Peptides against a protein of PDB entry 2AUS. Designs and how they scored, part 171

Target 1, 323 residues: chain A of PDB entry 2AUS
Amino acid sequence: ADIKREVIVKDDKAETNPKWGFPPDKRPIELHIQYGVINLDKPPGPTSHEVVAWIKRILNLEKAGHGGTLDPKVSGVLPVALERATRVVQALLPAGKEYVALMHLHGDVPEDKIRAVMKEFEGEIIQRPPLRSAVKRRLRTRKVYYIEILEIDGRDVLFRVGVEAGTYIRSLIHHIGLALGVGAHMAELRRTRSGPFKEDETLVTLHDLVDYYHFWKEDGIEEYIRKAIQPMEKAVEHLPKIWIKDSAVAAVAHGANLTVPGIVKLNAGIKKGDLVAIMTLKDELVALGKAMMSTQEMIERSKGIAVDVEKVFMPRDWYPKLW

## One batch from the design tools (peptide; made by RFdiffusion4, then SolubleMPNN)

Design b2_p21_8_s3 (from b2_p21_8, 10 letters changed)
Fold by OpenDDE base, seed 3:
Structure b2_p21_8_s3 (fold): chain B 323 residues (1-323), chain A 21 residues (1-21)
Amino acid sequence: as target 1 above (323 residues)
Amino acid sequence: SAVEERGREMLARHRARRAAA
């Protein structure tokens, strides 16, 4: 998620009308909520769905969705997309995750052996989804991007782990325990990252949301609830981006595919088939779609479909029809 | 880091629970 993508400018003379759209930093509070994502610190105990239902009640919302299930016992980073932003979770579901895990070993193992064996679990692993998952229980590969041991205290191993979406840390710990020859179980687990959402100043509790909503509704203080909700554009920061002309925005907002002439600038390294975010020159999310061309093809070609638009977020009236 | 701090807090809570059991 933290890899800065190079930006290639195709049209350096393209201007944007300041009267059109609603940039993420200039949305009225009601509109900010309609296009918002909460970086929630999920408590241990409730399901991710129960927590989403509570947020909907607290904030008086019709719709919300989460950026990837946390088990009831697991705390930490749960992105919750609100109202018009609800479907932005499709960008977060495939995003990498980070956890801090406490593994308890069922026997004594030398520290050097713990370190050596855990290092072997970096890379590709084979997992069977747990019974409680909606996923078919077939064997599947998952990537472990890194394992960093933070502390070893006898049989307790504290570690940080970066993983591909849908990697089961409980299953990973079980397999590590088997490889160590003594067995192991997951004592505690916290998610510290979900794509662009991490443990930072934007992380809020359910109690914070209650208080901040009260300050807004009863005291007229919007500052706290405004800071507690991130713009939906935050949920696509990890995706490759394509920035488009003002004249192309309304067409894409109506569900038209993005054509090459509409492109002003784009990230390097887009491949055919990648999920991409279509942005205005004011960094507003217009739509998500599938790249039909590489970055190089989008530069070299004068025409053709650059992006197959899958999900529109921007209202049709934010930009005028210029066709 | 914030992650390391959270990890230390988690381990401290775990130790405290084991000492109270």
Scores: peptide ipSAE 0.282, ipTM 0.860, DockQ to the pose 0.897
Fold by OpenDDE base, seed 4:
Structure b2_p21_8_s3 (fold): chain B 323 residues (1-323), chain A 21 residues (1-21)
Amino acid sequence: as target 1 above (323 residues)
Amino acid sequence: SAVEERGREMLARHRARRAAA
């Protein structure tokens, strides 16, 4: 997720009109909420769906969605996309995740052996989805990006783990326990990261949201609720981006596919079929789409469909029609 | 134990895939 993608400039003379659009930092509070994502600290106990329903009630919202289910007993980072931003969760579902996990061993194992075996689970692992998952129970490969042992206390192993989306930590711990020969179970799990959302100053509780909404509605203080809600653009920081001309924005906002002449700059390493974020020159999210060309093809070609637009976010009136 | 046998089999499959990648 932290890989800074190189930016290739195709048109260094492209300017943007400061009067058009609403940059993420300049949205009125109501508009900020309509295009917002909350970095929620999900408590243990409720389902992710119950928590989304509570946020909708607290903030008086019609629509919201979450960036990837946490089990009832699992706490931590749950991105909740609001109103017009609700479908930005499409960008977060495939994003890498980090967890802190407490594994309890069912027998005594030397610390050196624990460390050695857990290191062997870095890289590609085979998993079968649990019965309760909506995913077909086919064997699938998943990436474990890293395992960092934080502490070993007898039979309790605290570790941080970075994983590909849809890696089951409970299953990982079960397999580590099998490999150690004693068996193990997941005692506790917290999600510490979901793509660009992490445990930082943007992490808020349900209680914080109640208070911050109250301060806004009753006391007229918008500062707290404004800080508690991230712009939807935060939810696409980990995606490859394509920045477009002001003249192309309204067409894409109307659902037109992005053509090569509309591109001002783009990230390196886009492949055909990748999910990409189409951005304005003010870093406003216009749409998500499927790349129909590689970065190299988008540089070399003078014409053609660069992105098949799947989901528009930007209102049609933020930029003028220039066609 | 049945646990150790399953663990060794999983490790062997995991190692075999890393060696083939």
Scores: peptide ipSAE 0.031, ipTM 0.631, DockQ to the pose 0.022
Fold by OpenDDE base, seed 1:
Structure b2_p21_8_s3 (fold): chain B 323 residues (1-323), chain A 21 residues (1-21)
Amino acid sequence: as target 1 above (323 residues)
Amino acid sequence: SAVEERGREMLARHRARRAAA
């Protein structure tokens, strides 16, 4: 869900130097690619790892990573972070997911019963990870945020489902089929959302990427490849944010923890232990880190470590050292 | 399978409906 987070301003007099940094909209094409994320429409067939390897070949990249595995047979939204942005995928792994699924029932069930039983699967469910997952095969709870039936056609049930990260839709469908008394299996699955990435105008195919790269390299037309790649800041839109003073940026870019005096503004509702994005006043991603304080503590305290910096993205030279 | 093919068509129709909304 796009949780609108309130923004609390601590320092309303804080200004930013327009000569420092590279705002997402002002990056040269090469720099944009270095800090980019593709909203890929993964085809059915290949693994998510094979698709990442193909993108690296198509775009002549050294590094890339994906924002959460789709099974070979599963299509749809696969965020692929590029080059210096590769590590931003850690923000997408815990993000909620949406799918459109086709469930096939193994017997005839009245539509009203289908609707009633599927509604009972909203909320907390117990799942065991499948054998093929890198996750320990322990029983665990997962949240189903919503189930929306889109179409019922005899034994075929098309539905949209919003789930917590690492919910297995195949297992959900199996349990729905058991609850209906006839059994069921997953006939088709597509991921329609991964955190801030959804099915929209930014969704591109592998074919699109081939063409757009060719237009840039052979014809000198960068517009298509520029639009096909989102800034890495897109990959953290769903996270709570802390915006920092220009004087704090270089220290954080060198791997220093964020201290309370560096904070200009922040989102409400940050808890200790939350993953947060540290931003400049120009909405550039500096780093990801773990909140060491709540929002309230960051407002009330004059000193201390606000964020334990885990991953730096910003180069050390974009902002001057002011210490 | 015929069900998987139908499933792709159903998903394609759903995608088209969402793009038109």
Scores: peptide ipSAE 0.140, ipTM 0.745, DockQ to the pose 0.062; fails the geometry check
Fold by OpenDDE base, seed 5:
Structure b2_p21_8_s3 (fold): chain B 323 residues (1-323), chain A 21 residues (1-21)
Amino acid sequence: as target 1 above (323 residues)
Amino acid sequence: SAVEERGREMLARHRARRAAA
C-alpha cells in the first residue's frame, strides 16, 4: 500500500469544474454513507459475514461487503464497504496484509535459533490452503514481505508479519515450528493492516457504530458517524491511478472504456493487465478497470483504449455528458 | 508503535490466560 507512485502529467492545462461531482470531503452525510468504507475493528468470536450483517442492521443498509475474511477467532482491521461502494472490496482483496501474531513453541529453542529460522521465512513460501478455505487446496507460492520479532518470552514469540493476500499465518507458524524442530501453534492473531486500512484513528468498533448512528438519528449530530466512515476512495489509495478530463467522466460513468485522449495524469509503473482506479481531477473514484496499456504506452499514444472499465462507482449524473 | 503496543497487549492477555489455567 505504501508504494509511492510517481505522477506523470499529460495535460498540464486541464481544469475541473468545481460545480460537478461530489469530492470525498464534500458529500452530504447520506451520500457519504452510500459511498463509504468502515475501518472496522472486528472482535474475536463472530465471522466476518456476521459482522457485515450487523453493520447493515445498525446502519440500516441494503448492501455491504468486506475487504477480506478474518477467521472467527481473529480480531482487527476489517474494511467494510457500504451500499454503492460495496464492490470496492475487489481492490482490497488482493492488497497486502499485516498481522501481529503470537506463536507458542512446543519445546525450548535458543533465541538465536528462533531469530535465524524466522528470518528464513521472509520471501517466497509454499503454502497449502487449509481445508476450511473456499480456495482450492493447491500448493501455491506466497510472499512474506517481512517478519519482525517484537518479543520472545520463553516459548512465546510475538511477531509482526507483512504478507501477500491469502497467506495463512496459522500455516506459516506451523511451518516455522517444524523448521525449529519442536513444533508450534498460533496462540493469537490480530490483523493490523489491510492495504490502505490500518490501526489508526479511523478504526472503529461495532459499539462505536451503534452510538454514532444513534447520535445522528436521535440527536442530529452527524460528526461522529461521518468520521467513522471513510470515503470509498480510501479503498483504492494503494492502486495505480489515472486521472481523467471532466469531459471523459460521464462516458466512463456510463460504462465506456477510457481512451487515451481522456487522460490528464497517471501513475508511473502501470502495466498491461493491472487493476487501476480511474479518478476525476477532484480525486473522486469513477471506476475500476483493467489497464490495456502500460504507463509508457498511455503517454506515447494519441489514441486507443487505455482502460477496460470493469466496475463503475460514480453515478451517471454527477458530471454532464460532453459528447 | 501502535502495532507493538497491540502486540504487547496480546502477550499480556496470553500470559494472564495461562496463569489462570
Scores: peptide ipSAE 0.303, ipTM 0.873, DockQ to the pose 0.940

Design b2_p21_8_s4 (from b2_p21_8, 10 letters changed)
Fold by OpenDDE base, seed 5:
Structure b2_p21_8_s4 (fold): chain B 323 residues (1-323), chain A 21 residues (1-21)
Amino acid sequence: as target 1 above (323 residues)
Amino acid sequence: SLVEERGREMLERHRARRAAA
């Protein structure tokens, strides 16, 4: 998520009408909720689905979805997309994750050996999904981006780990334990990051949401609930972006594919087949789609389908039809 | 960092559980 992508400007004279749309920071509270994502601190105990059901009850919502399952015993960062933003979770599913893990070793191992072996697990690993996973139990490669040992206390190893989506930390710890020759298990796990969502001031509990909703509904104080909900655009910060002309927004909002003439600026490094976010010049999310061209092709070509639009988020009436 | 703090809290809770067992 932290990789800054270069922005290539294709049309430096393109302006946006300030009267059109609703920038993420200027949405009325009801609209903000409809296009919101909660950075939830999931407690240990409940399933991710139970937590989503509780949020729906607390906030009186029809729809919500989560950005990637946490096991019942696992706490921490669970992005929950609300109402009209519910489908934005598809951008979060493939996003990298960070965890803090406590590994308990089943025997004594010298600290130098622990450090050496854990470093060998940085990079590509082979995993088999757990029995309870909806994912086919085929062997698959996953990337471990980094392992950082925070503390070693005898047989307890506290570490942070950055991983590719769908890496099983329990399985990683099991394999580390095997490599150490003594065996190991996961004593505790917390997710500290899911793509753009991290442990920061935006992290809220279920209790916070109850209180903040009460302050809004009973006391008329919207400040707390407004801060507790992030705009849906937060959920796509890690994606490559394409910014489009005001004249193209309504067409894309109606489900039309993005054509090359509609592009004002775009991130470098887009490949054909990438999931991309289509944005207005006010950084409003219009749609998610599949890139049909590379960044270079989108620059060099004068025409053609740049993005196959898969999911529209923006209402059709926020921008005028200019065709 | 907050991540390190959360990690320390985890380790402390685990130490406390082992001492009580």
Scores: peptide ipSAE 0.346, ipTM 0.883, DockQ to the pose 0.887
Fold by OpenDDE base, seed 4:
Order: structure tokens, then sequence, then C-alpha cells
Structure b2_p21_8_s4 (fold): chain B 323 residues (1-323), chain A 21 residues (1-21)
């Protein structure tokens, strides 16, 4: 998620009209909420779906969705996309995750052996999804990006783990326990990151949301609720981006595919089939789509469909029709 | 133990796949 993608400029003369659109920092509070994502600290106990339903009640919302299920007992970072932003969660589902986990060993193991064996679980691992998973129970490869042991206290091992989306930490801990020869189970799990959302100043509780909504509605103080809700653009920070001309924005907002002439700048390393974010020159999210070309093809070609637009977010009236 | 045998098989399969990648 923290990989700074190189930006390749295709049209260095392209300007943007400051009167068009609503940049993420310039949205009225109602519009900010309509295009918002909450970095929720999910409490242990409720399901992710119950928590989304509570947020909808607290904030008087028609629609919301979460950026990837946490089990009832699992706490921490749950991105909740609001209203018009609800479908931005599709960008977060495939995003990398970080957890802090407490593993309990079923026998005594020397610390050096614990460290050595856990290091061997970095990289590609094979998992079978649990029975309760909506995912087909086929063996699948997943990436463990890193394992960092934070503390070892006898049979208790506290560690941080960065993983590919849909890696089951419970299954990882089970396999670590088998490899150690004593067995292990997951005592506790907290998600500390979901793509661009992490434990930082933007992390809020359900109680915070109740209070902040009250301050806005009863006292007219919007500052707290404004800070508690991130712009939907935050939810696509980890995606490769394509920035488009003002003249192309209205067409894409109407559901037209992005053609090569509309591109001003783009990230390096886009492959055909990648999920990409189509942005204005003011860093507003227009749409998500599937890349139909590589970055190199988008640079070299003068024409053709660059992105198959899958989901429009921007209203049709934010930019004028210039075609 | 059955745990050690399964653990070794999992490690060997994991190592074999990392070596083949």
Amino acid sequence: as target 1 above (323 residues)
Amino acid sequence: SLVEERGREMLERHRARRAAA
C-alpha cells in the first residue's frame, strides 16, 4: 500500500478549471458524508455487518458498505464507505492487510526456534479457506509480506503480520503451531491496516461517531464529524491512478470508457486487467475501471480504450459536457 | 507425533514451493 507509484506525465500543458468539481477538501459537509469513508475501530463482539448497520443508524444513512469482513471477535481497522461512496469498498477488498496477533503455543518451544520457524512463513503460503468463509474451499496461494515478532512470553507470541487479502491468520497460526511441533491457536487478533486505512488519527469508534453526529446536528459544530469521515479518494490511494483532462471528466461521469486522448498523467506499472482509479487533475475520484492497456501502451498509443469503466462515483454535473 | 509429521510435511511443501518459485 505504501509503494509510491511513479507518475508519468503525458500532457504537461493540461490545466484544470478551479470552478469545476468538488476537491476532497472543499466538499460541503453533506456532500463530504455522501462521498465519505469512515476508518472505524471495530469493537470485538459484533459482526462487521452489524457495525455497518449501526453506522447507518447513527449517521442517518441509506447505504453503507465495509472494506473487508472482520470476524466478530476481531477488532480494529474496518473501512466503512458511505452513501454514494459505498461501492468504493471494491478497491479495498483486494488490498493488503496488517494484523497484530497473539498466538498461544500448546507446548514449550525455544525462542530461537519460534523466530526461525515464523520467518519461514514469510512469502507464498498455501491456505484452504475455513468452512464459514464465503470463498470456495479450494487450496490457494497467499502472500505473507512480513512477520515481525513483537514479543515472546513463554508460550505466548505477539507478532505483526502483513498479508495479501483473504489470508486467514487463524490458519497461519495453526500451520506455525504444526511446524513448531507443539500446535498453536489464535488467542487474539486485531487488524491494524486495510490498504490505505491504518491505526492513525483518523481511526474512530462508534461512540465517537455518536458524539460527533450529535455535535453537528444539535450544536451546529461540523468539525468533528468532518474529521471522522475521510473522502472516498482515501479508499483508492493504494490503486494505480490515471488523471484525465477536464474535457474527458463529464463523459466518464456519464459512463463512457476512458480513451487514450483523455489521459494527462498516469502511474507507472499498470497492467492490462488491473483495477485503476480515474481521477481529475484536482484528485477527485471519477470512476473505477479495468485497465485495457498497460501504462506503456497508454503512453505509446494515440487512440483506443484505455480503461473499461466499471463504476462511476462522480456526479454528472460537477464538470461540464465538452463533447 | 501426528502434529510434528503434519508440520514437517507442511514445511517441506512450503519450502519446496518457495524453491520452485
Scores: peptide ipSAE 0.033, ipTM 0.641, DockQ to the pose 0.022
Fold by OpenDDE base, seed 3:
Structure b2_p21_8_s4 (fold): chain B 323 residues (1-323), chain A 21 residues (1-21)
Amino acid sequence: as target 1 above (323 residues)
Amino acid sequence: SLVEERGREMLERHRARRAAA
């Protein structure tokens, strides 16, 4: 999420009509909700699915989905995509995660040894998914980006950890405990980040949502509920982007693949097979798709399919048909 | 468990410290 991607301009003369579309900052409240993502502080206790069901009831929604399961006992950052934005959660599944974890050691270990051994777990680790995971229990490599010890109190080790998607912190703690020679278990876990969503001013509770929805519906105050919901475009900030000309938007919104002549600008470092976000020149999310070309091929070629469009988000009528 | 409660308190204290920084 933190990697700034270079933007390469392919067409410097491309303009956008200000009358077309609905930029994230200009959506009426009802439309904002329909294309929204909540940065939810999931409480410990309920499943991620139960929490999504509660949000649907609180906000009177037909559809919602979450950006990656948290176990019942795990609290913290759970992105919940609403209504027409529901499918944007697929962009968050491969995103890096951060956690704060409490590890309990089963024996006494000198602090210096704890620090040294935990540092060795930065980088590539081999994991087997737990039995409760829908993922096949095959050995797989995962990246631990960083481990930061926050506090050591006897046998309790509080640490922050940044990990590749689908890294199991419980398994990491088990292996750290084995390496320390005393064994360990995960006492507590909170997710503090899921891609672009983090613990910040946008993090809201279920209680906040109840109150904010009430203020809107009963008191006519939309400010709180507006602030509690992020635009769906937030959920794709970590993806490579391709910005398209106005004349290509309606075709993509109808499910047509993006062709090279439609590209105005794009991020550097796109590879064939990458998940990419197709954006308007007003930073509206049109669709997610699979790159069929590299960035370099999209620059050099005059024609061809640049992106295989998989998921359309933009309504078909926001931009005129220009074909 | 007492360990789970302690763990929650530690995480809450850490969150509060990060929000104040």
Scores: peptide ipSAE 0.161, ipTM 0.747, DockQ to the pose 0.064; fails the geometry check
Fold by OpenDDE base, seed 1:
Structure b2_p21_8_s4 (fold): chain B 323 residues (1-323), chain A 21 residues (1-21)
Amino acid sequence: as target 1 above (323 residues)
Amino acid sequence: SLVEERGREMLERHRARRAAA
């Protein structure tokens, strides 16, 4: 998620009208909530679906969705997209995840051997999804980006792990235990990252949300609930971006595909088939779509469909129709 | 880091649970 992407400018003279749209930092509180994502600290116990239902009840919302299931026993970072932003979770599902895990070994193993064997699990691993997963139980590869041992206390191994989406840490720990020759199980698991969402000052509990909503509704204090909700644009920070002309925004907001003439600037390294975020010059999310061209093709070509628009977020009336 | 702090808290809670069992 922390990949710095170069920005290539195609039109350095493109200006934006300050009267059009609603930049993330300038949304009224009601509109901010409609286009919001909560970085929730999910407690252990409830399902991710139950937690989403509670948030909907607490904040009096019609719709919400989560940025990737956590098991009931797993705590930590659960992005919850609200109302009009609900579909932005599609950007978070394929995003990398980080966890802190406590592994308990079923026998004594020298620390040097623990460190050596765990290092061998960095890279591609073969996994079979658990029975409880909605995913078909076929063998599949998953990438372990890194394993960092934080502490070893006898048979307890505390480690941080960065993984590809849909990697099962319980299965990883089981295989590490087999490789160590003594067996192991997952004692505790917390998710510390889901794409751009981390354990930081934006992380809030269900109790925080109850209190912050009360302060807004009963005391007229919106500051706390405003800070507890991130703009939906946060949920796409890890995606490659394409910034478009003001004249192209309304067409894309109506579901038209993005054509090459509408592009002002774009990230380097876009490939055909990539999920991309279409942004205004004010960094407002217009839509998600599939790149139909590479970055290079979008630079070199004067015409054609650059992005197949899959999910529109921006209302149709924020920018004028200029056609 | 916050991640390391959360990890230490997990380990401490686990130690406490084992001592109480």
Scores: peptide ipSAE 0.336, ipTM 0.881, DockQ to the pose 0.941

